Peptides against a protein of PDB entry 6NYY. Designs and how they scored, part 197

Target 1, 212 residues: chain A of PDB entry 6NYY
Amino acid sequence: KHFEQAIERVIGGLEKKTQVLQPEEKKTVAYHEAGHAVAGWYLEHADPLLKVSIIPRGKGLGYAQYLPKEQYLYTKEQLLDRMCMTLGGRVSEEIFFGRITTGAQDDLRKVTQSAYAQIVQFGMNEKVGQISFDLPRQGDMVLEKPYSEATARLIDDEVRILINDAYKRTVALLTEKKADVEKVALLLLEKEVLDKNDMVELLGPRPFAEKS
Target 2, 212 residues: chain A of PDB entry 6NYY as posed
Amino acid sequence: KHFEQAIERVIGGLEKKTQVLQPEEKKTVAYHQAGHAVAGWYLEHADPLLKVSIIPRGKGLGYAQYLPKEQYLYTKEQLLDRMCMTLGGRVSEEIFFGRITTGAQDDLRKVTQSAYAQIVQFGMNEKVGQISFDLPRQGDMVLEKPYSEATARLIDDEVRILINDAYKRTVALLTEKKADVEKVALLLLEKEVLDKNDMVELLGPRPFAEKS

## One batch from the design tools (peptide; made by RFdiffusion4, then SolubleMPNN)

Design b2_p29_7_s3 (from b2_p29_7, 13 letters changed)
Fold by OpenDDE base, seed 5:
Structure b2_p29_7_s3 (fold): chain B 212 residues (1-212), chain A 29 residues (1-29)
Amino acid sequence: as target 1 above (212 residues)
Amino acid sequence: MPVIPLNELTQELLEEFARSTTGLSLEPV
């Protein structure tokens, strides 16, 4: 208990026991987190799910916790799957509610940042090429770009394409697994917190071998 | 598809992304 709480504090902050969500908001959170959890479950390069929660903590209304490995090198495929699992919440909201909420803003920020880095730092885009730019920190005034305005436009376009591709992949996945998202969401509404065993009971074993 | 604003990025932010949990934020950043 204490160790789990310590990990939860590090990940999500302090539990907001006093924050009571309205039933509709709680439902939205449950389906959002179920989207993350299910996307992570069925994406090969996603980290193993440890916990999914709809209990508000720190800066979040809910979270899906994964066991990351100490990894210093990421492939393009790994980054794509991480983008997809990060989009899982937003996509779940679209599939089940036909609307989007502001709750996914941090997810969108993360996805945007990842996409930009892949293109301008890691050289992972064929059109932009094998380039790596020193990028300003978030909030720094970019006085001069090391590339032309034409290159800037190309980068912007390719970032959008990459994000859109990740989004479409996530839509396809969660549409296929819609019933699984529903199962997870409903159980979240009942238990508020699910672990890996709960997910196995609901969905069966994860189809990918856990990398030891 | 929602409009996602493009912004400048650092490798540090990517690493944070790669190692972070996913979830629904309480407050829009």
Scores: peptide ipSAE 0.032, ipTM 0.563, DockQ to the pose 0.146; fails the geometry check
Fold by OpenDDE base, seed 2:
Structure b2_p29_7_s3 (fold): chain B 212 residues (1-212), chain A 29 residues (1-29)
Amino acid sequence: as target 1 above (212 residues)
Amino acid sequence: MPVIPLNELTQELLEEFARSTTGLSLEPV
């Protein structure tokens, strides 16, 4: 309880119980968060779900909280699954509503940042090569790139490819699990907050062993 | 809620990221 609350404060800020979402907005959030939750549930390298909520907190309308692994090293596969999980909300919205809301913007930004980091910091792209550049921090005046414009274009293309691949993977997964996403979303609309046990009751045990 | 097409949102974010980091090409594919 205390640990969960502490992490919730860090991730979502204080609950804004006074923020009343319109029913359609609440529905959108529920399906969005259900997408994250279900994607994380069925992706091997996703972090275990702790909590999913559609109670507004800070600037967020909902969130899925995961238990991060105490790991310092990530494989490409792990990063891909994390990207897919992060895309889960957006993909859910597309599957169920045929549209994307601004709620998915931050997720897409995170995915974009991750993809970029994989390619230019971690050297995880064969076409770009085993490169690692210090990425300029937001706000740093970078006068010169450590690579050519041709390389920059290649990086741009490969980032898009990686994101699109993650997106397609997520679409395939959540399309297959569409009924599960709906179950989670509907229960979220009822309870507003779900924990791991609720997910087990709805979906059965997570198919992957929790590496605690 | 405002709705944005998938590809447009993706491109916007990629462009935003490119502008912020100067790491990506600013030319949309």
Scores: peptide ipSAE 0.009, ipTM 0.417, DockQ to the pose 0.035; fails the geometry check
Fold by OpenDDE base, seed 4:
Structure b2_p29_7_s3 (fold): chain B 212 residues (1-212), chain A 29 residues (1-29)
Amino acid sequence: as target 1 above (212 residues)
Amino acid sequence: MPVIPLNELTQELLEEFARSTTGLSLEPV
């Protein structure tokens, strides 16, 4: 309880009990969070879902909480599945509403950062090659790029390709699992908070062995 | 942490993504 509350405070901040969402906004949040939850459920390398909530906290309107893996090294495949999980909210909104809301900004930022890190820091792109450049820290002015303008353009193109590939993969997955996304979203609208057991009841057991 | 664009396209992508911002934070714990 205390540990979960501490994690919730770190992730979501303090509950904004006074923030009343309009029914349409609440619906959007429910489908957004359901997209994350279902993507995470059916992606092998996604972190196991612990909790999904549409109760506004801190600056967020909803959140999905995952069990951290004691893993220090990530493969390209693992990072791709994490990107797909992160895109799950936006993709769900597109599938169900045909619109993109502002809710996906933080997700898109995270995906962009991950894609860039894979290509520029981890050397995970064949065209760019086995290079590693330090990404500027938050607040650092990038005065000079350690690579040519041609390389910069190549990096930009490959980042876009990687994000688009993750997006397409997420669209394919959540389209296949559209009924599951709807089940989760509808139950979120009823309960406001779902845990792993609720997800098992709705979707069945997660198809991947929990690597302890 | 603010994502600092390292190149123009990354900045454009970040700006495009930023224009789509709601406070829905999925912070993986």
Scores: peptide ipSAE 0.020, ipTM 0.523, DockQ to the pose 0.094; fails the geometry check
Fold by OpenDDE base, seed 3:
Structure b2_p29_7_s3 (fold): chain B 212 residues (1-212), chain A 29 residues (1-29)
Amino acid sequence: as target 1 above (212 residues)
Amino acid sequence: MPVIPLNELTQELLEEFARSTTGLSLEPV
């Protein structure tokens, strides 16, 4: 309990008990976080879910916390599943509300950064080839791109393809698991916080053996 | 597929994903 709370404070910041979300906003948050949680539950290479919360904190209106695997090397498949998990909130909102909120902006940023890194740093795209360039950090003077304008366009196109593929995969998954997303969302609206045990009780054991 | 050693930026990105608080932003962007 105390250790988990300490980790939660470090990751999520202080609970903003003063932010009263409107019922519709709270519902949106619940379904968004349920999307993340369910995507992470059913994606083999996603990190195991520790906690999901719709209690507003300094960094967000809700969050899903995962136990990171102690691994230093990632496959393209692992990165794709992480992208899908990150898109889970946005996809859930689309499936249940048919509308897009601004709440997924940070998720979209993370997915975009991951996609660019895969293509231009890790050489994981066959069309672009085995290249590794440092991505300009926000605030670095955009030094001359080490590649042609044609290569830049190709990179941008392949990034969009990768993100769209991750998005479609997430839509397919959460559409199949739509009832599970709803169950999690409804339970979040009741309890505000769910742990791994709540998820096991609700959805059954995670289909993938947790590599301890 | 062969496992590629992480450069510092990759490690930061992966650590950000590993510390995966996926959540709704409080501020509309």
Scores: peptide ipSAE 0.023, ipTM 0.556, DockQ to the pose 0.453; fails the geometry check

Design b2_p29_7_s4 (from b2_p29_7, 16 letters changed)
Fold by OpenDDE base, seed 1:
Parts: sequence; C-alpha cells; structure tokens
Structure b2_p29_7_s4 (fold): chain B 212 residues (1-212), chain A 29 residues (1-29)
Amino acid sequence: as target 1 above (212 residues)
Amino acid sequence: MPVMPLNELTEELMKEFSSSRVGTSLEEV
C-alpha cells in the first residue's frame, strides 16, 4: 500500500479527488487505459503491467503503471513494442469510438521522442544511417544543425514512418484483442483500478515469461 | 527532459500533441 502510493505519486502526482469526469469522459479514459494495458499484456518486450487506473491523478485522467526492467541497452524490437504500448490508448479510442481525443497527447509526444531518438541518436534506421547526434535540451535553440536540410527531411520522414508502423502494429494487435480491451475497460469502469491479478483473471496469464 | 525536435516537421509532430491528458507513465526513453 505505502509503496504503491509512493510510486503512484511519482508517476501520477497527487490524486485529484475533486476532478469529476463526465460519464462519457470516464468511459473514454477506461477504454484508453485498457488499450495501454492490453497492448502491454500481449507485447513480448513491453514491461510487465502492475496497475491500471482511471482515477485522475495530477495532470492525468488515468494511467497504466509498469514495472520497468533495470536495463540500459534496448533493442530496436524492444523500443518498437514500447512505442506500440504507448500508442495503445489512442488506438483503443480509435477502434471503439472512431475518434481521437486530446487524451493521447503525452503518449504521442513520448512516441515521437522515442522515434526521433532511435533514428538520430541510436542509428537504428538504415536509410538515415549509422548517425548519432546530441539532441538539444528543451529550450536550447539549435542555431546550427549538424546535418543538411535534406537529411533533416529524411529524418522527419523516417520518424513518421516509424510511428505509423508502430501505430499499424498496435491497430492490428488491439483489433485482434478487441474483446479483451472491452473486458478490461468495462472492469475499469466498475473497479476504477485493476492490478496484475485482475488482468490474469480476466485475460489469463501473460503469454510471455516475466524474467524476475 | 523531453528532447526538442531538430526539424520543423518534428516540431509539427510535437505540436499535434498539445492537449492535457497523462498517458501511460513509461520510463522516459
């Protein structure tokens, strides 16, 4: 309890008990978070799900919490699965509501940053090549790019391609698992918070061995 | 810290993300 609350505070900030969501908004949040949870459940390289919540905290309306692996090296496949998991909320909204909400903003930001880092820092894109540039910190005006405008355009294009590929992969996954997303969403609307055990009861054991 | 995009299109992609809901708290990659 205390440890979970400490983690929740770090992840989501203080619980906004005063934030009353409209029923339709709460439904959107439930399906969004269910998308994250289910994507993470069925992606091999996603971190293990610990908790999913639709209780507003800090700036968030809901969240999925994962246990990160203590790793410093990530493969391209691992980063892709993380991107897919991060897109799970938006994809779920698209599948169930046929609309995009502002709720996915932070997810999309994270995905964009990850994609950019993969291409320009980690050299993980064959078209751009084995390049690594230090990215400016937030607020630093980069007056001089270490690459040509043609390379800049190529980077932007490949970032978009990578994100779109992750999006399509997530759409395929959550479409296949649509019934599972709905089960999780409906249970979230009832319980507001689900843990790993709730997910196991609902979906069965995660198909990937959790390396402890 | 969020990495600032180096290109205009990347900035545009980042601007598409300007609305207030916290998604899944993943460790920042």
Scores: peptide ipSAE 0.038, ipTM 0.541, DockQ to the pose 0.096; fails the geometry check
Fold by OpenDDE base, seed 5:
Structure b2_p29_7_s4 (fold): chain B 212 residues (1-212), chain A 29 residues (1-29)
Amino acid sequence: as target 1 above (212 residues)
Amino acid sequence: MPVMPLNELTEELMKEFSSSRVGTSLEEV
């Protein structure tokens, strides 16, 4: 399984319908999930949306379910679109509320992990070069880095650049599609759960063929 | 899997991203 798929979160378990969010929290979650859904809808290399929900389950306040592509090789462009979809929630909160919440923590973690993998495992950054190192795991005693401290700093800088580029791309997309994000968010507040058919009725057919 | 920080800058970045355990998610079916 490719590294990008390894950082994906699979939330199992029953929806806790008894967990009541405050109206303002529910609104924030609706716009956050709408950001993911719309970003995924209009990005060519994003995975097809199956379901989006604002019903809390486990530690999640909302979620988007998607069907992953059956592939082992990813291009930089494919990984970028996946990063943009993952940033869609945070970007939607910024566009509509002018503030950020803790709701995007898991998304930011995934984006950070993807960016590091692209730079230090897949050799996809020109400044760092065509290198491949094992990413240290939490709790592993990293006794020796196979690179200098100067290289470590360069990696951190290039990770920030890559994340910022993905963020800017997502801001541009969701600003262009702002009316669509609002439509999805408002319908989520009404129905609490949307499927692919609801999205087609609301936004029209997805402009890209499903490759899954 | 969690990625360990490479230096102080990465540690600060990861602390900012890990401030809460409650949030939203994208999930594979």
Scores: peptide ipSAE 0.025, ipTM 0.582, DockQ to the pose 0.092; fails the geometry check
Fold by OpenDDE base, seed 3:
Structure b2_p29_7_s4 (fold): chain B 212 residues (1-212), chain A 29 residues (1-29)
Amino acid sequence: as target 1 above (212 residues)
Amino acid sequence: MPVMPLNELTEELMKEFSSSRVGTSLEEV
């Protein structure tokens, strides 16, 4: 208990006890976080879920916490599943509310960064080829791109394709598991915090063996 | 520019994915 709270403080920041979410906002957060949780549950290469919460902390209104694997090399398939898990919140909002909120901005940023890294740093795209360029960090003087404008356009197009493929995969998954997303969201609205055991009780055991 | 070993870049990218996703900000920007 004390150790988990210490980790939560380091990762999530201080609980904003003062942010009273409106019931509709709290509902949106619950379904958003349920989308992340369920996507992570049913994607083979997603990290195991440790905790999901709709209690506002720091800059966030809710969060899903995962146990990272001690892994230094990632496959294209693993990166795709992580992108899908990251899109789970946005996709859940679309499925249940038919509207898009600003709540997924950080998720979309992360997905975009991952997609660019796969294409321009890891050489994981056949059309762009086996290239590796350092992405300019925000604030670095835009040094001349080491590639042509035609290559830049190709990269941008292939990034969009990759993100759209991840999005479609996530839509398919969460549509299939729509009832599970709703179960998790409703239980979040009741308990505000769920752990791995709550998820097992609600959804059954995760279909993938936890690689120890 | 120190060429970050492939391992450090992958680890940094993955730390962002593996960290507690404080993901939902409903503040109207």
Scores: peptide ipSAE 0.062, ipTM 0.626, DockQ to the pose 0.316; fails the geometry check
Fold by OpenDDE base, seed 2:
Structure b2_p29_7_s4 (fold): chain B 212 residues (1-212), chain A 29 residues (1-29)
Amino acid sequence: as target 1 above (212 residues)
Amino acid sequence: MPVMPLNELTEELMKEFSSSRVGTSLEEV
């Protein structure tokens, strides 16, 4: 309890107990977070879920918290599953509401950054090749790209392909698990916070063994 | 801005991707 609260404060900031969401907004958040939670639950290389919450904290209206592995090396498959998990909220909104919200902006940013990193830094794309360049940071003077404009276009195309593939994978997963997303969302609307045990009770045990 | 070493950038990116938290953002577009 105290340790979890400390981690929550570090990750989520202070609870904004005064922030009252409209019922429809709260519903959107619940389904968004349920999407993350369920995607993470059924993706092999996703980190184990610790907590999912629709209590607003800091700049977040809700969150899913995972136990990160002490891992320094990531495979392409791991990064893909992480992307899918990160897209879970947006995909859930699309599946259940047929609309997209601004709530996924940070998720999309993360996914985009991951895709670029995979292609440009980690050399994980066969078409682009085994390249590793520093990505310009926001605010860095765009120094001359160490690659041609043609390569830049190729990178952009392959980034879109990678993101779209992750998106489609997530759509397929959460469509298959639509009932589970609904269950999690409804329980979130009731309890506002779910832990791993709540998820086990609701969905059954996670199909993948927790790598300790 | 000093070009951060690739390793540092990679580490930062990986920290962001390895973030224990995903969620709904309040950031206005």
Scores: peptide ipSAE 0.155, ipTM 0.680, DockQ to the pose 0.212; fails the geometry check

Design b2_p29_8_s1 (from b2_p29_8, 11 letters changed)
Fold by OpenDDE base, seed 1:
Structure b2_p29_8_s1 (fold): chain B 212 residues (1-212), chain A 29 residues (1-29)
Amino acid sequence: as target 1 above (212 residues)
Amino acid sequence: SLEEKLRTLNEVELLEREEARKELEEEEA
């Protein structure tokens, strides 16, 4: 209770009361956030959903809030599920509207960053091999890449493969769970904010035991 | 920190939390 209220206060202070979404935009956001929520619900290694909202905050049109695991080490499977959850919004928009909005730009950036980190930083790709390079931060003088242009191309190709695999996995999941995405989206349009209990009532208990 | 315990899929919310953390750190200082 107090913890959730403190989080809501920090987040609520960022509620720009002035951005009223148009009904069609609100609908798009509801299905987008429902995609994240449902993907996170049915992916074992996704972080547990705490809250999903279609109330605009800051520059965001909606959000899904998750309880991160206090985990410093991730497996490839865990990172894949996190990528799928991050793609859930975009995939939902595609399934329901057949269109891609700009709302998924930040999600795509995160997925791309995660994919590069897996391949270049964590050595999780067999073709690229067990390499670990610091990804240049924005503004670092890109000193000479510690790898050849051929390796750079290979990295880019393997990043695309990894993202596409995550995308396909997310499409398969949310297509299977299409009715659940619809239920969540419709309830979001009604309540504007859903919590974990709303999700349990709507979808049943999360199929993965919460590690207490 | 409480903030480290929350991940949002929204980068804006992450940035806003980072700003809020800085403000809280500045107010506590």
Scores: peptide ipSAE 0.015, ipTM 0.383, DockQ to the pose 0.132; fails the geometry check
Fold by OpenDDE base, seed 2:
Structure b2_p29_8_s1 (fold): chain B 212 residues (1-212), chain A 29 residues (1-29)
Amino acid sequence: as target 1 above (212 residues)
Amino acid sequence: SLEEKLRTLNEVELLEREEARKELEEEEA
């Protein structure tokens, strides 16, 4: 309880109990968070869901909280599933509303950062090669790129491919699980907060064993 | 900058998705 609350404060910030979402905004957030939750539920290498909430916290309108594994090394497959889970909110909005909202901007940023890291830092792309370059940190003057402009274009193209592949995978998954996304979204609209037990009750047990 | 690249990728992805949506809507009409 205290540890979970501390993590929630770090991830979500303080609950803004005073921020009343409009019904349509609340609906959008519910389907967005349901998309994350369901994607994470049915992706083997996604982190286990702890909590999903549509209660506004800090700058967020909702969140899905996952138990981070004490894992320092990730496979390409693990990173892909994490990307798909991160895209789950955006994909859910598209499936259910046929529109894109600004709510997924942070998720897209995270996915893009992950894709660049995979290609540029981790050497996980065959076309770019088994190379590792430091990505500029926010605020660092990128004086010299450690690679040519041709390589930069290749990297950008391969990043787009990787993100699009993750997106397509997420679309396929959440389309298959569309009814589950809707169930989760509707329950979120009712309860505002769901835990792992609520998800088990609603969807059945997670099909993947929690790797301790 | 990485930030500009991130922004550009997000914008492109948004556009591609909007285009794909329009194509699907046109096929369903």
Scores: peptide ipSAE 0.006, ipTM 0.349, DockQ to the pose 0.022
Fold by OpenDDE base, seed 5:
Structure b2_p29_8_s1 (fold): chain B 212 residues (1-212), chain A 29 residues (1-29)
Amino acid sequence: as target 1 above (212 residues)
Amino acid sequence: SLEEKLRTLNEVELLEREEARKELEEEEA
């Protein structure tokens, strides 16, 4: 209740002048958000979907709201599922439209940041090893990297591998669930906003027990 | 452009998630 109201207030504060989306733009957004929603539904370690919307909010064209887990410690598997959910929008657009849009740039940035953090902050890569380095903050002078150029190349390669693995996993999932993505997208185009109950009616109960 | 609009989709989703997280952290403090 309080969390839903907090989210509604954050959303409501972004209810500036609703940009009317063109029908084709609205369709693209609906499939993008449906990709996130369906990926989150079928990934065990993804956050539970609360709401998905294609109503433009401020600068945004749509959103998916998830119940954040009160979790301070994440496993590698949990981080992978979160990466896959984040890629769900782009992957949906590729599956349905055969084109890449710039709409997923921030999703790709998030995935990239998560991949780097896993490898260089959390030591979650066997080839790089159990290392932890501070990532340069955006705008910090590139201080001397605390590792060799060979290690830098290895990190970049392993980041690419991790992102590609998450991407392939997301493609496999949303290809298998293509009909479900389409159902969600079509219902989004009709209702503009879906909640968890709408998703249960469309897809059935989420196959994972909600950790209360 | 459609591209700029779609970019903003992700920015808002990010902001909403970050703000929701901050609000939860402030309610727990």
Scores: peptide ipSAE 0.015, ipTM 0.396, DockQ to the pose 0.082
Fold by OpenDDE base, seed 3:
Structure b2_p29_8_s1 (fold): chain B 212 residues (1-212), chain A 29 residues (1-29)
Amino acid sequence: as target 1 above (212 residues)
Amino acid sequence: SLEEKLRTLNEVELLEREEARKELEEEEA
């Protein structure tokens, strides 16, 4: 109990007891977080959901807590599933409300960042090739790009393709699981916080064996 | 710029790793 609360404070930030969400905002957050939760549930390489909340904390309007894997090496497939899970909130908002909110800005930043890392640092793109460039550290004026402007444009194009592929995969998944997203969102509106057991009761057991 | 995008990448990956590490350290405590 005290330990879970400490973890929640560090990860979710301090509960902004003073930030009352409007009913429409609360609904948007519930469907956003339900999108993350359901995407993470049905993606093999996504981190397992521990908790999902629509209680405003820190800078966020809601959060999903996942069990991080102590993994130092990621496959392209694992990184794709993580990107899809991160897009789950935005995709849920699009499916249910037909509108995009500013709430997904941080998710889009994370996805964009992961896509650039895969292409520029990890050499995971066949068209760009087996390149690994050190990303400029904060404060290093990279005076000269280690690659041509043609390569820079190719990188930007392949990043966009990768993000769009992750987005399409997430749309397909959450469209198939639309009823599950709605169940989770409605229960979030009632309970404000769901755990793994609530998810099992709603959706059944996660279809992937938790690697202990 | 691509450089600014790349900078933000490293910061978020580092933040996510640091958050994940804090989560694990908190779970082990």
Scores: peptide ipSAE 0.006, ipTM 0.404, DockQ to the pose 0.126; fails the geometry check

